# Ledger of designs, part 59: peptides against a protein of PDB entry 3T6J

Target 1, 375 residues: chain A of PDB entry 3T6J
Amino acid sequence: PIVESYIGFIESYRDPFGSRGEFEGFVAVVNKAMSAKFERLVASAEQLLKELPWPPTFEKDKFLTPDFTSLDVLTFAGSGIPAGINIPNYDDLRQTEGFKNVSLGNVLAVAYATQREKLTFLEEDDKDLYILWKGPSFDVQVGLHELLGHGSGKLFVQDEKGAFNFDQETVINPETGEQIQSWYRSGETWDSKFSTIASSYEECRAESVGLYLCLHPQVLEIFGFEGADAEDVIYVNWLNMVRAGLLALEFYTPEAFNWRQAHMQARFVILRVLLEAGEGLVTITPTTGSDGRPDARVRLDRSKIRSVGKPALERFLRRLQVLKSTGDVAGGRALYEGYATVTDAPPECFLTLRDTVLLRKESRKLIVQPNTRLE
Target 2, 372 residues: chain A of PDB entry 3T6J as posed
Amino acid sequence: PIVESYIGFIESYRDPFGSRGEFEGFVAVVNKAMSAKFERLVASAEQLLKELPWPPTFEKDKFLTPDFTSLDVLTFAGSGIPAGINIPNYDDLRQTEGFKNVSLGNVLAVAYREKLTFLEEDDKDLYILWKGPSFDVQVGLHALLGHGSGKLFVQDEKGAFNFDQETVINPETGEQIQSWYRSGETWDSKFSTIASSYEECRAESVGLYLCLHPQVLEIFGFEGADAEDVIYVNWLNMVRAGLLALEFYTPEAFNWRQAHMQARFVILRVLLEAGEGLVTITPTTGSDGRPDARVRLDRSKIRSVGKPALERFLRRLQVLKSTGDVAGGRALYEGYATVTDAPPECFLTLRDTVLLRKESRKLIVQPNTRLE

## One batch from the design tools (peptide; aimed at target 1 Y13 R364)

Design b2_p21_5 (made by RFdiffusion4)
Pose (drawn by RFdiffusion4):
Structure b2_p21_5 (pose): chain A 372 residues (1-112, 116-375), chain P 21 residues (1-21)
Amino acid sequence: as target 2 above (372 residues)
Amino acid sequence: PPYYPSTAGVFGDPYPSAFEP
């Protein structure tokens, strides 16, 4: 459509329980030139789903060209303006017929070297160069194969299923599936507090995982003296964001105030656990004399260590999502999402520095439409 | 069959916004 639109109580992020949605609406025009660079990603999108750490029976049944667009926003009502979105928010529809992927083009043109805190003098160079371009990649993957992948196991009214039970097996356990989503049950209705952050974490992780693929970069025009940087800046940005996320964590209530930031911290912790000097947090000192930190990500160890930690992580997340296993999901997540002062990081002590170097986000003014 | 909502796939934290008078 020339004009793209949508509205309702949709994103569930701000419900302390995680079920009730917050009302919004948007009207934006579809840009053509930048969209083809996405429709390309849609065309070859079919294969990639099978590169995911879980078997094809643990994935959605068919596939689709649901849609991927680039929208210049006219009116976005509500609390916030996201960079990209995958909707509608009803999973059943995501699997049965389809969904849509939205990359808002003109919001980007808004959001773009001393404020590059927690980096090094190198780094921030590659950051300034490849952040913008890589942003499209991470968004495309987050939206398309982030939530585009995965399958729900649901018990229909009768004792039958939405799938064949005897032929499905859990790679982690080896047994046959003992858990699932029953009638009326949904992602938010079960995982609740964690559902948003957990699902987002999965999407971003698949983002990095497939951001390691030559083909996607060929779609975005990155290879050779190019294919490096963008991938690096992407991962580096992920780990840095994992650091900044401490600001949005409330230690007194032992509670996270956001899904994305928390998820990013989780991915950071998983990478730190992979160890092998791949990632480091140093309690440095800023030129101003106050406290500070430097995030160190060894790029040569990206494929040899980090990737395994990823596909093992995604495999677990997805496995627990399909069977709808909350116990495992939480135990696997809230354990990763835990914030403590234990070394050699001391995140409780780091959080202060994160707050000192903290940033307040900018404001996006919007135009109107007068009737003549 | 009735469908119940789930979490929307939104990339990153949204930017705050305001309408011009």

Design b2_p21_5_s1 (made by RFdiffusion4, then SolubleMPNN; from b2_p21_5, 11 letters changed)
Fold by OpenDDE base, seed 3:
Structure b2_p21_5_s1 (fold): chain B 375 residues (1-375), chain A 21 residues (1-21)
Amino acid sequence: as target 1 above (375 residues)
Amino acid sequence: KKLYPGPAGVFGEPLPVVRAP
């Protein structure tokens, strides 16, 4: 078997300022069969990068072919086990040397072990479809999130010698129509500049890339979906995201006005973006459960994903990238914190919904890490 | 950077991890 591992101070999610890394490590075995789909995605990555909603000047100057492998985790030492990983986390290295992506396949298998009767916040008509396609749709999302989410975009930098990695005279900010007015100086990084919102902001960008690009026929084809199946995978992927946005409220602490989890905050932001789009795309309806206590239902109109959802997400995603590229912390914070604000304002009444989410909270899952052997 | 599939198994409120002997 092919064994992969890493160890060190890698992720900074647990640092409120996004700076200090947590020491972690894993040992995993390559799943060759499952890696094939991701390899095909890598083969199309250069083309798919051009489909992202920002000018080429905001994308990497040179495409570097990354690795992408599906792994079955044997041991993971850390505070949490992810479904996907993109490393290294240093933007300069990603842009100049490349990066590696992994999908932790057996982690996903555990995550999808949800019984129909325990599935919350979905319409009954969607539950079977959700259960059927949750796994496949998430494979798509993981691939896009890592490879084309975290693996996309350029940071505008002025190096220690004063040289720019972009043409100041010709590059135009698509949001303002003006020349680039801000950038990263020598020694400045994404995390150092955006600090408290850096992790969640980047996860939001990556998740948005996943939703946006999963609409591309080539992506679904790569993963082996066509026709009605492809449309169902798209639908379930988007449905899962808006549901996750509601579930995210579990990780908001009202009394401290803060979020305790970067990815869930990101998903809430996406939910807010899609709700703002209106036109009946997303609807959250408070209900009464069979136990007589508060419940809720999330509805996504699949017929409006492309017509309403995609344009809204496109505009939002472009803004995220432009603000990231230019190091515009003030603009980025204003945008992101605006969507991340949780109030009890109608019609959503998110603080009230949070109570419902907490009431319907599922039991915490655990992962038993297995042994393996050669026969 | 990482992606977590659900409401659990994340930083701040991680999934319990049990190693099988």
Scores: peptide ipSAE 0.359, ipTM 0.736, DockQ to the pose 0.172
OpenDDE base, seeds 1, 2, 4, 5: peptide ipSAE 0.325, 0.341, 0.327, 0.331; ipTM 0.717, 0.751, 0.718, 0.734

Design b2_p21_5_s2 (made by RFdiffusion4, then SolubleMPNN; from b2_p21_5, 11 letters changed)
Fold by OpenDDE base, seed 4:
Structure b2_p21_5_s2 (fold): chain B 375 residues (1-375), chain A 21 residues (1-21)
Amino acid sequence: as target 1 above (375 residues)
Amino acid sequence: KVLYPGPAGVFGEPLPVVRAP
């Protein structure tokens, strides 16, 4: 078997300022069969990058073919177990040297486990569909999230010698129509500039890329879905995200006005974006459960994903990228924190919904190290 | 960067920070 491992101070999610990495390590075995679809995704990566809603000038100058491998993790030493990994975490290296993507397949398999009777916040009509396509939709989302999410975009930089990695005279900010007015100076990084919002912001960008690009027929085809199946996978992927946005409230601490989990904060932001789009795309309805206690239902109108959801996400995602590329911390913070704000304002009344979410809280799964053997 | 699966975020819930004395 092909064994992969990594170790070091890698992920900075647990640093409030997004700077210091947590010591982490894993040992995994390559799953060749599961890697095949991700290799197909890599083969289409250059083209799919062009489908992202920003000019090529905001994308990497040169496409560097990344690796993408599905791994079955044997041991994972860390505070959390990811489904996907994109490394290195240094944007400059991603731009100039390339990157590697990993899907932790057996971790996803654990995530697939869902009991219908315990599935919260979905309409009954959606539960079976959700259960059926949760796994496949996760595969799609992870692939896009890592490869085309974290693996996309360019930071505008002025080096120590004063040279720019972009043409100041010709590159136009698509949001303003003006020349680029801000960039990263020597020694500045994404994390150093965006600090407290850097991790969540980046996860939001990556998740948004997943939702946005999963609408592309080529993506679903790569994963082996066509026709009604493809549409169901898309629907479930989007449904999962909006549901996640609601569930995210568990990880918000009202007393401290802060988020405890970057990914869940990101998913809440996406929910807010899609709610803002209006037109009945997403609805969250408080209900009463069979136990007589508060409950809620999330509804996503699948017929409006492309007509309402996609344009909203497109605009939002472009703005995320532009602000990231230009190092516009003020603008980025204003945008992101605006959507990340949790209040009890109607009609959503998120703080009230949070009580419902907590009431219906799911227990954390216990992950047990697997065994492996030769056959 | 990583992705934690599941809408409930059960895989990525942060643990309490332990500081050395």
Scores: peptide ipSAE 0.321, ipTM 0.731, DockQ to the pose 0.078
OpenDDE base, seeds 1, 2, 3, 5: peptide ipSAE 0.300, 0.307, 0.304, 0.308; ipTM 0.700, 0.717, 0.803, 0.733

Design b2_p21_5_s3 (made by RFdiffusion4, then SolubleMPNN; from b2_p21_5, 10 letters changed)
Fold by OpenDDE base, seed 3:
Structure b2_p21_5_s3 (fold): chain B 375 residues (1-375), chain A 21 residues (1-21)
Amino acid sequence: as target 1 above (375 residues)
Amino acid sequence: KKLLPSSAGVFGEPYPVVRAP
């Protein structure tokens, strides 16, 4: 078997300012069969990057072919086990040297091991479809999230010698129609500038890339989905995201007005974006459970994903990228914190919904890490 | 950077990790 490992100060999610890395490490075995799908995705990455909703001037100048493998994790030392990883975390290295992506396949199996009767916040008619396709759809999401999410976009930089990595005279900000007015100076990084929102903002961008690009027929084909199956995978992927946005409320602390988990905050933001799109795309309905206590249902109109959802996400995703590229912290914070605000304002009444989410909270999952051997 | 499933914990701690003996 092919064994992969890494170790070191890698992820900064536990730092409120996104700067200090947590020491972690893993040992995993390559899953060759699953890796083949991701390899096909890599083969199409250069073309798919062009489908992202920003000008080429906001994308990497040179495509660098990354590695992408599916791994079965044997041991993971750290605060928690992710479903996917993109490293290194240094934007300059990602842009100039390349990066590596992994999907932790066996983690996904545990993460979504939910029995139908315990599946919360979905319509009954969606539950079977959700159960059937949540795994496959998440494989798509992981691939897109890592490779084309974290692996996309350019930071505008002025180096220590005063040279720019972009043409100041010709590059236009698509949101303002003006020349680029801000950039990263020498020594400034994504995390150092965007600080408290950096991790969640980037995860939101990556998740949005996943939702946006999963609509592309080539992506579904790469993963082996065609016809009705492809449409179901798309639907379940989007459904999972809007559901996750509701679940995210568990990780909001009202008394401190803060979020405790970057990815869940990101998913809530996406939910807000899609709710804002209106037109019946997403509906959250408070209900009464069989126990007589508060419950809720999330509905996604699949017929409106392309007509309503995609355009809304496109505009939002473009704004995220432009603000990131230009190092516009003020604009980025205003945008992101606006969508990340949790109030009890109607019609959603998110603080009330949070109580419902907490009431229906599932037990924290446990991953037991196995041994393996060759015979 | 990493992707976490919908079940997550505080600051990127979605699951307690237990190593089998």
Scores: peptide ipSAE 0.281, ipTM 0.720, DockQ to the pose 0.185
OpenDDE base, seeds 1, 2, 4, 5: peptide ipSAE 0.278, 0.273, 0.279, 0.257; ipTM 0.727, 0.728, 0.676, 0.727; seeds 1, 5 fail the geometry check

Design b2_p21_5_s4 (made by RFdiffusion4, then SolubleMPNN; from b2_p21_5, 10 letters changed)
Fold by OpenDDE base, seed 4:
Structure b2_p21_5_s4 (fold): chain B 375 residues (1-375), chain A 21 residues (1-21)
Amino acid sequence: as target 1 above (375 residues)
Amino acid sequence: KKLLPSTAGVFGEPLPVVRAP
């Protein structure tokens, strides 16, 4: 078997300022069969990058073919077990040296385990579909999230010698129509500039890329879905995201006005973006459960994903990238924290919904180290 | 960077901030 491992101070999610890495390590075995679809995704990566809603000038100057491998993790030492990984975490290295992606397949398998009777916040009509396609849709999302989410975009930099990695005279900010007015100076990084929002912001960007690009027929084809199946996978992927946005409230601490999980914060932001789009795309309805206690239902109108959802996400995602590329911390913070704010304002009344979410809280799955053997 | 499923739960206690004067 092919064994992969990594170790070190890698992820900074637990640093309030996103700077200090947590010591982490894993040992995994390559799953060749499951890697095939991700290799196909890599083969299309250069083209798919062009489908992202920003000018090529905001994308990497040179496409560097990354590795993408599905791994069955044997041991993972860290505070959270990921479904996917994109490394290195240094944007400059990603731009100049490339990156590697992995999908932790057996971790995903655990995430796929859902009992219908325990599935919260979905309409009954969606439950079977959700159960059927949650796994496949999540595979799509992980692939896009890592490869084209974290693996996309360019930071505008002025080096220590004063040289720019972009043409100041010709590159135009698509949001303003003006020349680039801000960038990263020597020694400045994504994390150092965006600090408290850096991790969640980046996860939000990556998740948004997943939702946005999963609408592309080529993506679904790569994963082996066509026709009605492809549409169902898309629907469930989006449905899962908006549901996750509601579930995210569990990880918000009102008393401290902070989030305890960067990815869930990101998913809440996406929910807010899609709610803002309006037109009946997403609805969250408080209900009463069979036990007589508060409940809720999330509804996503699949017919409006492309017409309403995609444009909203496109605009939002472009703005995320532009602000990231230009190092516009003020603008980025204003945008992101605006969507990440949790209040009890109508019509959503998120703080009230949070009580419902907590009431319906699902138990965390226990993940146990697997065994492996030669056959 | 990595993607965590919704079942990943809450990150532990944030690291203390140490800043130079």
Scores: peptide ipSAE 0.277, ipTM 0.684, DockQ to the pose 0.042
OpenDDE base, seeds 1, 2, 3, 5: peptide ipSAE 0.273, 0.253, 0.257, 0.220; ipTM 0.716, 0.726, 0.716, 0.696; seeds 1, 5 fail the geometry check

Design b2_p21_6 (made by RFdiffusion4)
Pose (drawn by RFdiffusion4):
Structure b2_p21_6 (pose): chain A 372 residues (1-112, 116-375), chain P 21 residues (1-21)
Amino acid sequence: as target 2 above (372 residues)
Amino acid sequence: TVEPGGSEVEDLAYPEFFVFH
């Protein structure tokens, strides 16, 4: 459509329980030139789903070209203006017929060297160069194969299923599936507090995982003297964001105030656990004399260590999502999402520095439409 | 006709971005 639109109570992020949605609406025009560079990603999107750490029976049944667009926003009502979105928010529809992927083109043109805190003098160079371009990649993957992948196991009214039970097996356990989503049950209705942050974490992780693929970069025009940087800046940005996320964590209430930032911290912790000097947090000192930190990500160890930690992580997340296992999901997540002062990081002590170097987001003013 | 000076919304793309679902 020339004009793209949508509205309702949709994103569930701000419900302390995680079910009730917050009202919003948007009207934006579809840009053509930048969209083809996405529809490409859609065309070859079919194969990639099978590259995911879980078998094809643990994935959605068919596939689709649901849609991927680049929208110049006219009116976005509500609290915020996301960079990209995958909707509608009803999973059943995501699997049965389809969904849509939205990359807002003109919001980006808005959001783009001393404020590059927690990096090094190198790094921020590659950051300034490859952040914008890599942004499109991470978004494309986050939206398309982030939530585009995965399958829900639901018990329909009768004792039957939406799948064949005897032929499905859990790679982690080896048994046959003992858990699932029953009638009326949904992602939010079960995982609740964690559902948003957990699902986002999965999407971002698939983002990095497939951001390691030559083909996607060929789609975005990255290879050779190019294919490096963008991937690096992407991962580096992910680990840095994992650091900044401390600001949005409330230690007194032992509670996270956001899904994305928490998820990003979780991915950071998983990478730190992979160890092998791949990632480091150093309690440095800024030129101003105050406290500070430097995030160190060894690029040469990206494929040899980090990737395994990823596909094992995604495998577990997805496995627990399909069977709808809350116990395992939480135990696997809230454990990773835990914030403490234990070394050799002391996140409780780091959080202060994160708050000192903290940033307040900008404001996006919007145009109107007068009737003549 | 398009006229400027409408409402203000928090920028979820700066410094770090959000992608919704």

Design b2_p21_6_s1 (made by RFdiffusion4, then SolubleMPNN; from b2_p21_6, 12 letters changed)
Fold by OpenDDE base, seed 4:
Structure b2_p21_6_s1 (fold): chain B 375 residues (1-375), chain A 21 residues (1-21)
Amino acid sequence: as target 1 above (375 residues)
Amino acid sequence: VIVPGGKEVVNEADPIPVVAH
C-alpha cells in the first residue's frame, strides 16, 4: 500500500490566539479509487478558482497544482480528527510554495452514518433525501473546502525589503473601488494578525467556497452527478450547512460569550448570512416534539438557493477574502463577529434555540481505529 | 488488496468534519 504520514505542530484550533499548533500525527493508507475522484477536481481547479467572487488580483499569482489524496487513516493522534486537511497552514507558503490536500475517507464514513429516526431538525420530507445524499454531498463539500477554499486567495504583502507582491497603482479593492490601503508587513501572518478569529474565519471562508462552487455544474459532473441527482446533492449540501449552523449552538457558551469549535462557529456564521438574505430562503421554526418538549425545524427553499442564497454568499465571501487579503483586522473582526454574535433577539431567538439544540443533542460519533487485512 | 476494517480501539476525540453530525 501507499502509506502517508505527517507529524508536528500543525493545527492551531486549540490556541485561543490561533497561533500555536497542537502536536498531532497520523498514519494512513492511500485510497486510490477515491483519490482519483479528487484528482479530477484538481484538474479543474485553476478554472474553478476563476469562478470565485474576487478579482484575479486577490487570487494567487501562480496556480500551483496541489496533490489531493483520499486517505484511510489507521491512526490519528490529536484532539480532533478532521474530514479534510489542507497543508501547510501558512498562507504565504500556500501561495508561493504550494499545498497538499487530503480527504480522510474513513473519517467521513463515520460522519455519514445517520439513522432516520434520530435525525433532528429536518422536515420529514427532507429526511430521506438527506440520508441518501449526505455522504455524496460531503465528498463535494470536503473537496471544495480544502482545494478551493483553503487553497484559494492571496495575501497582500510588503516584504522586509519594502517590495509589494501586488501592483499598488493598479490593484483595486472591489468593495471600496479604491487602491489597496492595507497589507501584511514583514513578519505578519494571517494567524498573528487576525488571532482569535483567524481559525474560524478561515473555516468560514472555506465552507462558503464549498457552498458557492458546488452550484457550478462542472463541479457536480466531476463528482459524477448530473440532472436531478446533481440538484439533490446541491440541495442537501446547502441543507446540511444550514442545519449545521443550528447545531453549532451546542458549541456556544453564553456565559463566556465564546465559541468552543471553530468550524461550528463558521457554520453558524453562514447560517446567519443565509438568514439575512431573507426571501424565505432559510426558515427555522420552533416546534413541539412528539414527547411534548421543544423541537425545531430547518427549512431551506431549494428554489431560492441560486436566486437568493448564491448572491448573498457571493457578497459575503468576497468581503471575507478582501478583508483577509488586505489584512484589515478591524473590518474583518467587525464583519465576522457581527455574524457570530448569538443573542435571543427575535425572530430567531438563538439562545432559546440553543436550549432546544442541547435538549435534542445526539451522542457524538466515535472514531474506531481500523485494522487492515490482506485479501 | 488491503481492506480497511475491523474494530480495535475507540477514539473519543471529537471529529471535525466539514459537516455537523
Scores: peptide ipSAE 0.020, ipTM 0.571, DockQ to the pose 0.264
OpenDDE base, seeds 1, 2, 3, 5: peptide ipSAE 0.016, 0.014, 0.020, 0.016; ipTM 0.480, 0.457, 0.485, 0.480; seeds 3, 5 fail the geometry check

Design b2_p21_6_s2 (made by RFdiffusion4, then SolubleMPNN; from b2_p21_6, 11 letters changed)
Fold by OpenDDE base, seed 4:
Structure b2_p21_6_s2 (fold): chain B 375 residues (1-375), chain A 21 residues (1-21)
Amino acid sequence: as target 1 above (375 residues)
Amino acid sequence: VIVPGGKVVENLADPIPVVAH
């Protein structure tokens, strides 16, 4: 078998300032069959990057074909196991040297097994569909998240010699209609500049890319979905995200006004964006469970994903990218923290919903005894 | 053919979910 491994101080999720990496390591075996799907995605990546809602001037100057591999993990040493990985984590290196993507296939396979009777916050009519398509939709989401999420966008930089990596005279900020007014100076990085919001903000951008691009027929085709199946995968992917946004409240600490998990904060932000879009796209309804205690239902109107959801996500995702590219920390923080704020204001009453989420809390799933066998 | 294996256990004490990086 083909063996892959890495070790080092890689992920900074546990650093409040987003700068210091946690020591991490894994040993994995390449899953050739699953890797083939991701290779097809890689083959389409350059074209799909053009579908993202920012001008080419805000995208990497040169597309560097990345490696994308599905891995069956034998050992993973770290505080959390990812579904996928994009490395290196330095945006400047990603845009100049390239990057590698991996999907942790066996982690996904075991982690997303759900019993119908334990599935919370979904309408009864969605449960079977959700169970059927959760796995496949996650494969799509992870692939897009890593390759076209983390793998997309450009940082505007002035180097130590004063040279810019963009044409100051011709590049226009699509949000303002003006020339670029801010950038990263020598020694400034995404993490150093955006600090406390950097990790969650980037995860939010990557998740948003996944939702946005999963609507593209070519993406679904790459993963082997057509017709009604493709539409169901799209629906379940979006449904999973809005549900995750509700579940995210578990990871908010009201008394400290902080989030304890970057990805979950990101998913809550996306939920807020889609709720703001209105028009009945997303509805969260407090209910009473069969046990007589508080419950809730998340409803996503599939007929409004393209008409309402996509435009809302487009605008939001463009803003995320523009603020990231220009190093506009003030604007980026204002945008992101605005959507990440948890209050008990009507109509959502998120703090009250949090109590419901905690009441219905499920155990964290941990993978144990990973192994392989020959057949 | 290499077949991946493993199992899932519950842990309420660890707040870090399985997530994409």
Scores: peptide ipSAE 0.044, ipTM 0.620, DockQ to the pose 0.322
OpenDDE base, seeds 1, 2, 3, 5: peptide ipSAE 0.020, 0.038, 0.031, 0.022; ipTM 0.497, 0.571, 0.588, 0.441; seeds 1, 5 fail the geometry check

Design b2_p21_6_s3 (made by RFdiffusion4, then SolubleMPNN; from b2_p21_6, 11 letters changed)
Fold by OpenDDE base, seed 2:
Structure b2_p21_6_s3 (fold): chain B 375 residues (1-375), chain A 21 residues (1-21)
Amino acid sequence: as target 1 above (375 residues)
Amino acid sequence: VIVPGGKEVVDDASPIPYVAH
């Protein structure tokens, strides 16, 4: 077997300012079969980057081919195990030196182990489909999230010599129609500028890229899905995301107006974007469970994913990228915190829904030290 | 072959990033 490991101060999710890395480490074994799918995704990455909803001027000038591997974790030391990894966590280095991607396959497999009778907030008609395709759809999502999410976009920079990495005269901000008016100065980074929202904002961008690009037939083909299977994978991926947005409320602390988990905050934001799109795309309906206590159901209209969902996500994702590229912290914060705000305002009544989410809280999946065997 | 080695836990520990749901 091929063994991979990492160790060091890597992820900054535990830092309120998004700057200080937690000391983490893992030992894992390469899953060759799944890695081959990610290699095909890498081979298509340069072309797929062109499908993202921003001008080429907001994308990296040169695509640097990354490594992408699926790993089965033997040991992980840290506060939490990710499903995927994109390193380094520095946008400047990603742009100039490249990056690596990892999918933690058996971590995902643990998350896939959902019993039908315990699956919350879905319609009965969706449960079997969800259970069947949750795993495969999540593999697609993680691959896109890491490679084309975290691996995409350009930061506009003025270096210490005063030189710009973009043409100030010709590059136009697609949101304003004007020339670029803000950028990162020497020494400024994504994390230093966006600070408290940097991690969640970037996760939101990456998740949005996943949802957006999973609609592309080439992506699904790379993962071996065609026809009805491909459409089911798309549906379940989007359904999982909107469900996750509801589940995210568990990680909100109303008393402090604070989110405790960056990815879950991101998923809530995406839910809000898709709810705002309207037209019956997403519906959250409070219900009463068989036990007589509050429950809820999330519905996603499959037929409206491309017609309603994609355009809404396109606009949102473009705004995320433009604000990130230009270092527009004020605009970025206003946008992101607006969608991340949790109130009890109708029609959603999210604080009330939070009570329901907490009431229906499922056991958390954890990976314990796995066994190895020869077959 | 790697056995996933996952289990369900009911606690207030830190969520697993990305797969917390």
Scores: peptide ipSAE 0.033, ipTM 0.619, DockQ to the pose 0.233
OpenDDE base, seeds 1, 3, 4, 5: peptide ipSAE 0.025, 0.018, 0.025, 0.026; ipTM 0.608, 0.597, 0.586, 0.572; seeds 1, 5 fail the geometry check

